# Peptides against a protein of PDB entry 3NZW, part 23

Target 1, 212 residues: chain A of PDB entry 3NZW
Amino acid sequence: TTTLAFRFQGGIIVAVDSRATAGNWVASQTVKKVIEINPFLLGTMAGGAADCQFWETWLGSQCRLHELREKERISVAAASKILSNLVYQYKGAGLSMGTMICGYTRKEGPTIYYVDSDGTRLKGDIFCVGSGQTFAYGVLDSNYKWDLSVEDALYLGKRSILAAAHRDAYSGGSVNLYHVTEDGWIYHGNHDVGELFWKVKEEEGSFNNVIG
Target 2, 222 residues: chain B of PDB entry 3NZW
Amino acid sequence: QFNPYGDNGGTILGIAGEDFAVLAGDTRNITDYSINSRYEPKVFDCGDNIVMSANGFAADGDALVKRFKNSVKWYHFDHNDKKLSINSAARNIQHLLYGKRFFPYYVHTIIAGLDEDGKGAVYSFDPVGSYEREQCRAGGAAASLIMPFLDNQVNFKNQYEPGTNGKVKKPLKYLSVEEVIKLVRDSFTSATERHIQVGDGLEILIVTKDGVRKEFYELKRD

## One batch from the design tools (peptide; made by RFdiffusion4, then SolubleMPNN)

Design b1_p11_3_s3 (from b1_p11_3, 8 letters changed)
Fold by OpenDDE base, seed 1:
Structure b1_p11_3_s3 (fold): chain B 212 residues (1-212), chain C 222 residues (1-222), chain A 11 residues (1-11)
Amino acid sequence: as target 1 above (212 residues)
Amino acid sequence: as target 2 above (222 residues)
Amino acid sequence: MAFEIRLLPHL
């Protein structure tokens, strides 16, 4: 898996691959690694497929209950804390989760929290999570700036996942891309890595290690 | 050292069509190298136009299917005989599986039916309840032999339009029930040739708006 | 895990 999220002047970019693996077996190429918790809040998935899918879906239910009870959308801080508290209760039980909770509230603005099954909860501006994270960071860190245009930021997110999909055997399939603003998240499509790779190579003149 | 799990072999596959879905399984039940049964069905009609198979350790599979069938029954009691939708069934099965997260059912689960729009639906589950809706999935002993074939023949992976120099992918299209049945039969006959845990018989459940139809074909009994 | 099972899918 490779997931990333970063804050910039235009909000938050979230980009993820879609491959699931069981050892050397490609279990799926089409996994949805982003949960749409509400129109303003996303969760990303890395680690155990069932652990992530189950508990982030559960988180969605908790967030909805908060909204019903409090007549206000849950904060990104509170949502991430709920998940963090939950996984911490299972510490040592063998859950495997590396998640980012990304969203916008009027109080917080655009916000990203990293939450993992070790009990770590971090607020930050840039995270890459998964087996391909280092590959994604290599591209992302080299090109990131706060003042990116929305177009450039979307491309950078997509391009970083593509780099990871290229180098990490456990990442691939497609890139799912999101832009989060004050008006909510916008889905920016599913980009098949096979097609995207050749497009990017042609347009950038990159990936010259591949003959074609 | 005590191993609580057995492996009863077998293979299952699901394919979704436009207005139908199929779930097929061989009827061989095996332990190690010994055939326990040449006809032990592992694909079940669970009501509400949902078919289910949980392939792997048969005791766990049977237990899971039984629990799901019971869940369907209670759903009717609690919701005035409302039909359980395939997506709701998938969510329910996730909870059944994940409820044993720390002592999993040793099975690969597939369900098939129609979605609320009448379109074919196949959902596949890992042993602990991650699930995905897909056009096709193979599970069980010969899944590694069949799944690449399904990728190629259902999802047209690595197929391109002639004369395009590999630049234009073969377009996705739904397969007819007849085409799907052919693919299922070819999959299982091929798997039977190369895997000792697959054979004897093939049972195919076809789900349409008119209900569940069952077909049976002989496989090699070697 | 207390029991060895087939590898679970990972993301």
Scores: peptide ipSAE 0.346, ipTM 0.814, DockQ to the pose 0.116; fails the geometry check
Fold by OpenDDE base, seed 3:
Structure b1_p11_3_s3 (fold): chain B 212 residues (1-212), chain C 222 residues (1-222), chain A 11 residues (1-11)
Amino acid sequence: as target 1 above (212 residues)
Amino acid sequence: as target 2 above (222 residues)
Amino acid sequence: MAFEIRLLPHL
């Protein structure tokens, strides 16, 4: 798995791969590693597929309950804290989760929290999470600027996941890409790695370790 | 050390068509190298046009299917006989599976039916309840033999249009029920040849808007 | 076999 999220002048980019594995077995190439919690809030999934899918879906329910009770959208801080508190209660039980809670509220603006099953909760501007995270960071850190255009930011997110998909055996399938703004998240498509790789290689002159 | 799990072998396969879905399973039940039964059905009609199989440890599979059937019953009681949608069924099954997250059902679960638009739907589950809607999925002992075949023949993976120098993928299209049945039969006959835990019989449940139909085919009894 | 979305690189 490779997931990433970063803040920039235009909001948040979220990009994830879609491969699931069970040991050496490719279980799926089409896994949805982003949960759309609400129109303004996303969760990313790395680790145990069931743990992430179940608890982030549960989180969505808790976020909805918050909205119903408080008549206000839940903050990214509060949403991430709910999840963090939950996984912390299960600490030692063997949950495997590496998540990013990404969203926009009027109070917070664009916000990213990292939450994992160890009980770590971090607020930050840039996170890559998963077995391919280091590959993604290599590309992301090298090209990240706060002042990126939306187009460049989207490309950078996609390109970073592609790099990880190329090098990490446990990452691949496709890139799912999101842009989060004040108006909510926008899905920017599913990009098959097989096609994307060759396109990027040709356009950039990159990935020269692969002979066409 | 106590091992609470067994492995009863077998293989299951789901394929979604345009307006139908198929869930198939062999009827062999084994323990180690011994055949317990040559005809132990493992694909079930659960009502509401949902078929289900949970393949692996049969005791867990049976328990899960029973729980789901009960869930369907209670859904009707609580919601004025509303039909349980396949997506809601999938969510329910996730909860059943994940409810035993720390002592899992040792099964690969597949359900098949029609979505709310009348399109064929197949959902597959891991032992702890992650799930995905797919066009096809193999589960069980010979899943590793069948799944790559399905990738190629259902999803047309690694197939390209002739004369395009590999630049144009074979377009995705739905398969007819006849084509799907052929693929299922070929899958199981092939798996039976190469896997000792697969054989004896093949039961196929076909879900359409008109209900669930069953077909049975003999497999090798070796 | 459980689906896994690997959290950490394997050494």
Scores: peptide ipSAE 0.140, ipTM 0.829, DockQ to the pose 0.217; fails the geometry check
Fold by OpenDDE base, seed 2:
Structure b1_p11_3_s3 (fold): chain B 212 residues (1-212), chain C 222 residues (1-222), chain A 11 residues (1-11)
Amino acid sequence: as target 1 above (212 residues)
Amino acid sequence: as target 2 above (222 residues)
Amino acid sequence: MAFEIRLLPHL
């Protein structure tokens, strides 16, 4: 798995791969590693598929209950804290989760929290999470600027996941791409890694380790 | 050392069509190198046009299917005989599986039916309840033999239009029920040749708007 | 088989 999220002048970019594995077996190439909690809030998944899918879906329910009770959308801080508190109660039970809670509220602006099954909760501007995270960081850190255009930021997110898919055997399938603004998240499509690789190679003159 | 799990072998597969879905399984039940039964059905009609199979440890599979059938019954009691949708069934099964997260059902579960738009639907589950809607899925002993075949023949993976120098993929299209049945039969006959835990018989459940139909075919019995 | 979205490569 490779997931990433970063803040920039235009909001948040979220990009994830879609491969699931069971040991050396490719279980799926089409897994949705982003949960759309509400129009302004996303969760990303890395680790145990069931743990992530179950508890992030549960988180979505808790966020909805908050809205119903409080008559306002939950903050990104509060949503991430609910998840963090939950997984902390299961500490030592063997849950495997590496998540990012990404969203926009009027109070917080664009916000990213990292939450894992160890109970770690971190606020930050840039996170890559998964077995391919270091490959993604290599591209992302080399090209990241706060002042990126939306177009360049979207491309950078997509390109970073592509780099991870190329080098990490446990990442691949496709890139799912999101842009989060004050108006909510926008889905920017599913990009097959096979097609994307050749396109990027041709346009950039990159990936010269592969002969076309 | 005591192992609470067994492995009863067998293989299952699901394929969704445009307005139908198929869930198939062999009828062999084994323990180690011994055939317990040559005809033990493992694909079940659960009502509401939902078919289900939980392949692996048969005791766990049977328990899970029984619990799901009971969930369907109670859903009707609680919601004035409302039909359980396939997506809601999938969520319910997730909760059944994840409820035993720390002592899992040792099974690969597949359900098939029609979605709320009348389109074929197949959902697959891991032992602890992660699930995905897919066009096709193989599970069980010979899943690794069948799944690549389905990738190629259902999803047309690695197929390109002739004369395009590999630049144009073969377009995705739905398969007819007859084509799907052919693929199912070819999958199981091939799996039977290469896997000792697969054979004896093939039972296919076909879900349409008109209900569930069953077909049976003999497989190799060696 | 359990579906995994691996956090770290297992060696």
Scores: peptide ipSAE 0.145, ipTM 0.827, DockQ to the pose 0.221; fails the geometry check
Fold by OpenDDE base, seed 5:
Structure b1_p11_3_s3 (fold): chain B 212 residues (1-212), chain C 222 residues (1-222), chain A 11 residues (1-11)
Amino acid sequence: as target 1 above (212 residues)
Amino acid sequence: as target 2 above (222 residues)
Amino acid sequence: MAFEIRLLPHL
């Protein structure tokens, strides 16, 4: 898996691959590693597929209950804390989760929290999570600026996942791309790595380690 | 140490069409190298036009299917005989599976039916309840033999239009029921030749708007 | 107690 999220002047970019593996077996090429918790809040998935899918769906239910009780959308801080508290209670039970909770509230602005099954909860501007994270960081850190245009930021997110898909055997399939603003998240499509690779190579003159 | 799990072998596969879905399984039940039964159905009509199979350890599979059938019954009691949708069924099964996260059901689960738009739907589950809607999935002993074939013949992977220098992929399209049945039969006949835990008989459940139809075909009895 | 099972799908 390779997932990433970063803040910039235009909000948040979230990009993820879609491969699931069981050892050397490719279990799926089409996994949705982003859960749409609500129109303003996203969760990313890395680690155990069931652990992430189950508990992030549960998180969605808790966020909805918050809205019903408080008559206001939950904050990104509170949503991430609910998940963090839960996984911490299961510490040592064998949960495997590396997640980012991404959202935009009027109170917080664009906000990203990293949460993992060790109980770590971190607020930050840039995170890459998964077996391909170092490959994604290599591209992302080299090109990141706060002042990126929305178009450039979307491309950078997509391009960073592509780099990881190229080098990490456990990442691939397609890139799912999201842009989060004050008005909510916008889905920017599913980009097959096979097609995207050749397009990017031609347009950039990159990936010269591959002949073609 | 005590191993609580057995492996009863067998293989299942699901394929979604445009207005139908198919879930098929062999009828062989085995322990180690001994055939327990040559006809033990493992694909079930659960009501509400939902068919289900949980392949692997048969005791766990039967328990899971029984729990799901009971869940359907209670859903009707609690919701004025409302039909359970296939997507809601998938969510329910996730909870059944994940409820045993620390002592999992040792099964690969597939369900098939129609979505709320009348389109064919196949959902597959891991032992602890991650699930995905797909056009096709193989599960069980010969899944590794069948799944690549389905990738090629259902999802048209690695197929390109002639004369395009590999630049234009073969377009995705739904298969007819006849085409799907052919693929299912070819999958199981091939798997039977190469895997000792697959054979004897093939039972196919076809879900349409008119209900569930069953077909049976003989497989090699070796 | 968790038991060893076949490899689970991992993301």
Scores: peptide ipSAE 0.350, ipTM 0.824, DockQ to the pose 0.111; fails the geometry check

Design b1_p11_3_s4 (from b1_p11_3, 6 letters changed)
Fold by OpenDDE base, seed 3:
Structure b1_p11_3_s4 (fold): chain B 212 residues (1-212), chain C 222 residues (1-222), chain A 11 residues (1-11)
Amino acid sequence: as target 1 above (212 residues)
Amino acid sequence: as target 2 above (222 residues)
Amino acid sequence: MAFSLRPLPWQ
């Protein structure tokens, strides 16, 4: 798995691969590793598929309950804290989760929290999470600027996941791309790695380790 | 040390069509190298046009299916006989599976039916309840033999239009029920040849708007 | 770290 999220002047970019593996077995190439919690809040999945899918779906329910009770959308801080508190209660039980809670509230603006099953909760501007995270960081860190255009930011997110998909055997399938703004998240499509790779290689003159 | 799990072998396969879905399974039940039964059905009609199979450790599979059937029953009680949708069924099964997250059902679960638009739907689950809607899925002992075949023949993976120099992929299209049945039969006959835990019989449940029908085919009994 | 979605269970 490779997931990433970063803040920039235009909001948040979230990009993830779609491969699921069980050991050496590719279980799926089409896993949705972004959970749309609400129109303004996204969760990313790395680690155990069931753990992430189950608890982030549960988180969505908790966020909805918050809205009903408080008559206000839940903050990204609070949403991430709910998840963090939950996984902390299961610490030692064997949950495997590396998640990013990404969203926008009027109070917070665009916000990203990293939450993992070790109990770590971090607020930040840039996170890559998963077995391919280091590959993604290599591209992302090299090209990241706060002042990126939306177009460039989207491309950078996509390109970073592509790099990870190329080098990490446990990442691949496709890139799912999101842009989070004040108006909510916008899905920017599913990009098959097989097609995307060749396109990017041709356009950039990159990936010269592959001749094909 | 006590091992609570067994492996009863077998293989299951789901394929979604345009207005139908198929869930198939062999009828062999095995422990190690011993055939326990040559006809032990593992694909079940659960009502509401939902068919289900949980392949792996048969005791866990049976327990899970029973729990789901019971869940369907209670859903009707609680919601004025409302039909359980396939997507809701999938969510319910996730909860059943994840409820045993720390002592999982040792099964690969597949359900098949029609979505709310009348389109064929197949959902697959890992042992702890992650799930995905797919056009096809193989599970069980010979899944590794069948799944790549399904990728190629259902999803047309690695197929390109002739004369395009690999630049144009074969377009996706729905398969007819006849085509799907052929693929299922070919899958299981092939798997039976190469896997000792697959054989004896093939039971196919076909879900359409008109209900669930069953087909049975003999497999090699060796 | 090294998170992956897997079957049996998936990660």
Scores: peptide ipSAE 0.114, ipTM 0.795, DockQ to the pose 0.379; fails the geometry check
Fold by OpenDDE base, seed 5:
Structure b1_p11_3_s4 (fold): chain B 212 residues (1-212), chain C 222 residues (1-222), chain A 11 residues (1-11)
Amino acid sequence: as target 1 above (212 residues)
Amino acid sequence: as target 2 above (222 residues)
Amino acid sequence: MAFSLRPLPWQ
């Protein structure tokens, strides 16, 4: 798995691969590793598929309950804290989760929290999470600027996941791309790695380790 | 060291069509190298046009299916005989599976039916309850033999339009029920040839708007 | 931390 999220002047970019593996077996190439919690809040999934899917769906329910009780959307901080508190209660039980909670509220603006099954909760501007995270960071860190255009930011997110998909055997399938703004998240499509790789190679003159 | 799990072998396969879905399974039940039964159905009509199979350790599979059937019953009691939708069924099964997260059901679960728009739907589950809607899925002993075949023949993976230099993929299209049945039969006959835990009989449940139809085919009894 | 999305038994 490779997931990433970063803040920039235009909001948040979220990009993830779609491969699921069971050892050497590719279980799926079409896994949705982004859960759409509400129109303004996203969760990413890395680690145990069931753990992430179950608890992030549960989180969605908690967020909805908050909205009903408080008549206001939950903050990204509060949403991430609910998840963090939950997984911390299960510490040592064997949950495997590496998640990012990404969203926009009027109070917070664009916000990203990293939450994992060890109980770590971090607020930050840039996170890559998964077995391919280091490959993604290599591309992302080398090209990241706060002042990126939306177009450039979207491309950078997509390109970073592509790099990870290329080098990490446990990442691949497709890139799912999201842009989060004050108006909510926008889905920017599913990009098959097989097609995307050759397109990018041709356009950039990159990936010269591959002849073709 | 005590192992609470057994493995009863077998293989299951789901394929969604445009207005139908198919869930198939062999009828062989085996322990190690001993055939317990040549006809032990493992694909079940659970009501509300939902068919289900949980393949792996048969005791766990039967328990899970029984629990789900009971869940359907109670759903009707609690919601004025409302039909349980396939997506709601999938969510329910997730909770059944994840409820035993720390002592999982040792099964690969597939359900098939029609979605609320009348389109074929197949959902697959891991042992602890992660699930995904897919066009096709193989589970069980011979899943590794069948799934690549389904990738190629259902999802048309690695197929391109002739004369396009590999630039144009074969377009995705729904398969007819006849085509799906052919693929299912070919899958299981092939799997039977290469896997000792698959064989004896093939039971196919076809879900349409008119209900569930069952078909049976003989497999090798070796 | 291993981030295998679908842990199979004994993965």
Scores: peptide ipSAE 0.098, ipTM 0.792, DockQ to the pose 0.451
Fold by OpenDDE base, seed 1:
Structure b1_p11_3_s4 (fold): chain B 212 residues (1-212), chain C 222 residues (1-222), chain A 11 residues (1-11)
Amino acid sequence: as target 1 above (212 residues)
Amino acid sequence: as target 2 above (222 residues)
Amino acid sequence: MAFSLRPLPWQ
């Protein structure tokens, strides 16, 4: 898996691959590793597929209950804390989760929290999470600027996941891309790695280690 | 050291069509190299036009199917005989599986039916309840033999239009029920040839708007 | 075997 999220002048970019594995077996190439909690809040998934899917869906329910009770959207801080508290209760039980809670509230603005099954909860501007995270960081860190245009930021997110998919055997399938703004998240499509790779290679003149 | 799990072998396969879905399984039940039964059905009609199979450790599979059937019954009691949708069934099964997260059902679960728009639907589950809707899925002993075949023949993976130098993919299209049945039969006959835990019989459940139809075919009994 | 999304390297 490779997931990433970063803040920039235009909001938040979230990009993820779609491969699931069981050992050396590719279980799926089409896993949805982003959970749309509400129109302003996203959760990413890395680790155990069931752990992430189950508990982030549960988180969605908790967030909805908050909205019903409080008649306002839950903060990103509170949403991430709910998840963090939950996984902390299961500490030592063997949950495997690496997640980013990304969203926008009027109070917080664009916000990203990293939450994992070890109980770590971090607020930050840039996170890559998964077995391919180091590959993604290599591209992302090299090109990241706060002042990126929305177009450039979207491309950078997509490109970083592509790099990880190329080098990490446990990442691949497709890139799912999101842009989060004050108006909510916008889905920017599913990009098959097989097609995307050749497109990027041609347009950039990159990936010269591969003979086309 | 005691292992609480057995492996009863077998293989299951689901394929969704445009207005139908198929869930198939062999009827061989085996422990190690000993055939326990040549006809032990593992694909079940669970009501509400939902068919289900949980392949792997048969004791766990049977338990899971029974629990789901019971869940369907209670759903009717609690919701004035409302039909359980396939997506709701999938969510319910996730909870059944994840409820045993720390002592999982040792099974690969597939359900098939029609979605609320009347389109064929196949959902697959890992042992602990992650699930995904897919056009096709193989599970069980010979899944590794069949799934690549399905990738190629259902989803047309690695197929390109002739004369395009690999630049144009073969377009996706729905398969007819006849085409799906052919693929299922070819899959299982092929798997039977190369895997000792697959054989004896093939039972295919076909879900349409008119209900569930069952077909049976002999497989090699070696 | 449960499906994994590999949250960390080699997990």
Scores: peptide ipSAE 0.171, ipTM 0.791, DockQ to the pose 0.204; fails the geometry check
Fold by OpenDDE base, seed 2:
Structure b1_p11_3_s4 (fold): chain B 212 residues (1-212), chain C 222 residues (1-222), chain A 11 residues (1-11)
Amino acid sequence: as target 1 above (212 residues)
Amino acid sequence: as target 2 above (222 residues)
Amino acid sequence: MAFSLRPLPWQ
């Protein structure tokens, strides 16, 4: 798995691969590793597929309950705290989760929290999470700047996941791409890695380790 | 050392069509190298046009199916005989599986039916309740033999239009029920040839708007 | 075995 999220002048970019594995077996190439909690809040999934899917879905329910009770959307800080508190209760039980809670509230603005099954909760501007995270960081850190245009930021997110898909055997399938703004998240499509690779290689003159 | 799990072998396969879905399974039940039964069905009609199979350790599979059937019954009691949708069924099964997260059902679960728009639907589960809707899925002993075949023949992976120099993919299209049945039969006959835990018989459940139909075919018995 | 999205490499 490779997931990433970063803040920039235009909001948040979220990009994830779609491969699931069971050992050496490719279980799926089409897994949705982003949960759309509400129109302004996303969760990403890395680690155990069931752990992430189950508890992030549960988180969505808790966020909805908050809205019903308090008659306002839950903050990104509070949403991430709920998840963090939950996984901390299961500390030592063997949950495997690496997640990013990404969203926008009027109070917080664009916000990213990292939460994992160890109980770690971190606020930050840039995170890559999963077995391919270091490959993604290699591209992302080399090209990131706050003043990226929306177009360039979207491309950078997509390109970073592509790099991870290329080098990490446990990442691949496709890139799912999101842009989070004040008006909520916008889905920017599913990009098959096979097609995307050749397109990028041709346009950039990159990936010269592969002969076309 | 005590092992609470067994492995009863077998293989299951689901394929979704445009307005139908198919869930198939062989009827062989084994323990180690011994055939326990040559006809032990493992694909079940659970009501509300939902078919289900949980392949792996048969005791766990049977328990899970029974619990789901009971869940359907109580759903009707609690919600004025409302039909359980396939997506809701999938969520329910996730909770059944994840409820035993720390002592899992040792099974690969597949359900098939029609979604709320009348389109064919197949959902696949890991042992602890991760699930995904897919066009096709193989599970069980010979899944590794069948799934690549389905990738190629259902999803047309690695197929391109002739004369395009590999630049144009073969377009995706739904398969007819007849085509799907052919693929299912070819899958299981091939799997039977190469896997000792697959064989004896093939039972196919076909879900349409008109209900569930069953078909049976002989497989090799060696 | 459960499907995996792979955890953090160094934790």
Scores: peptide ipSAE 0.069, ipTM 0.802, DockQ to the pose 0.183

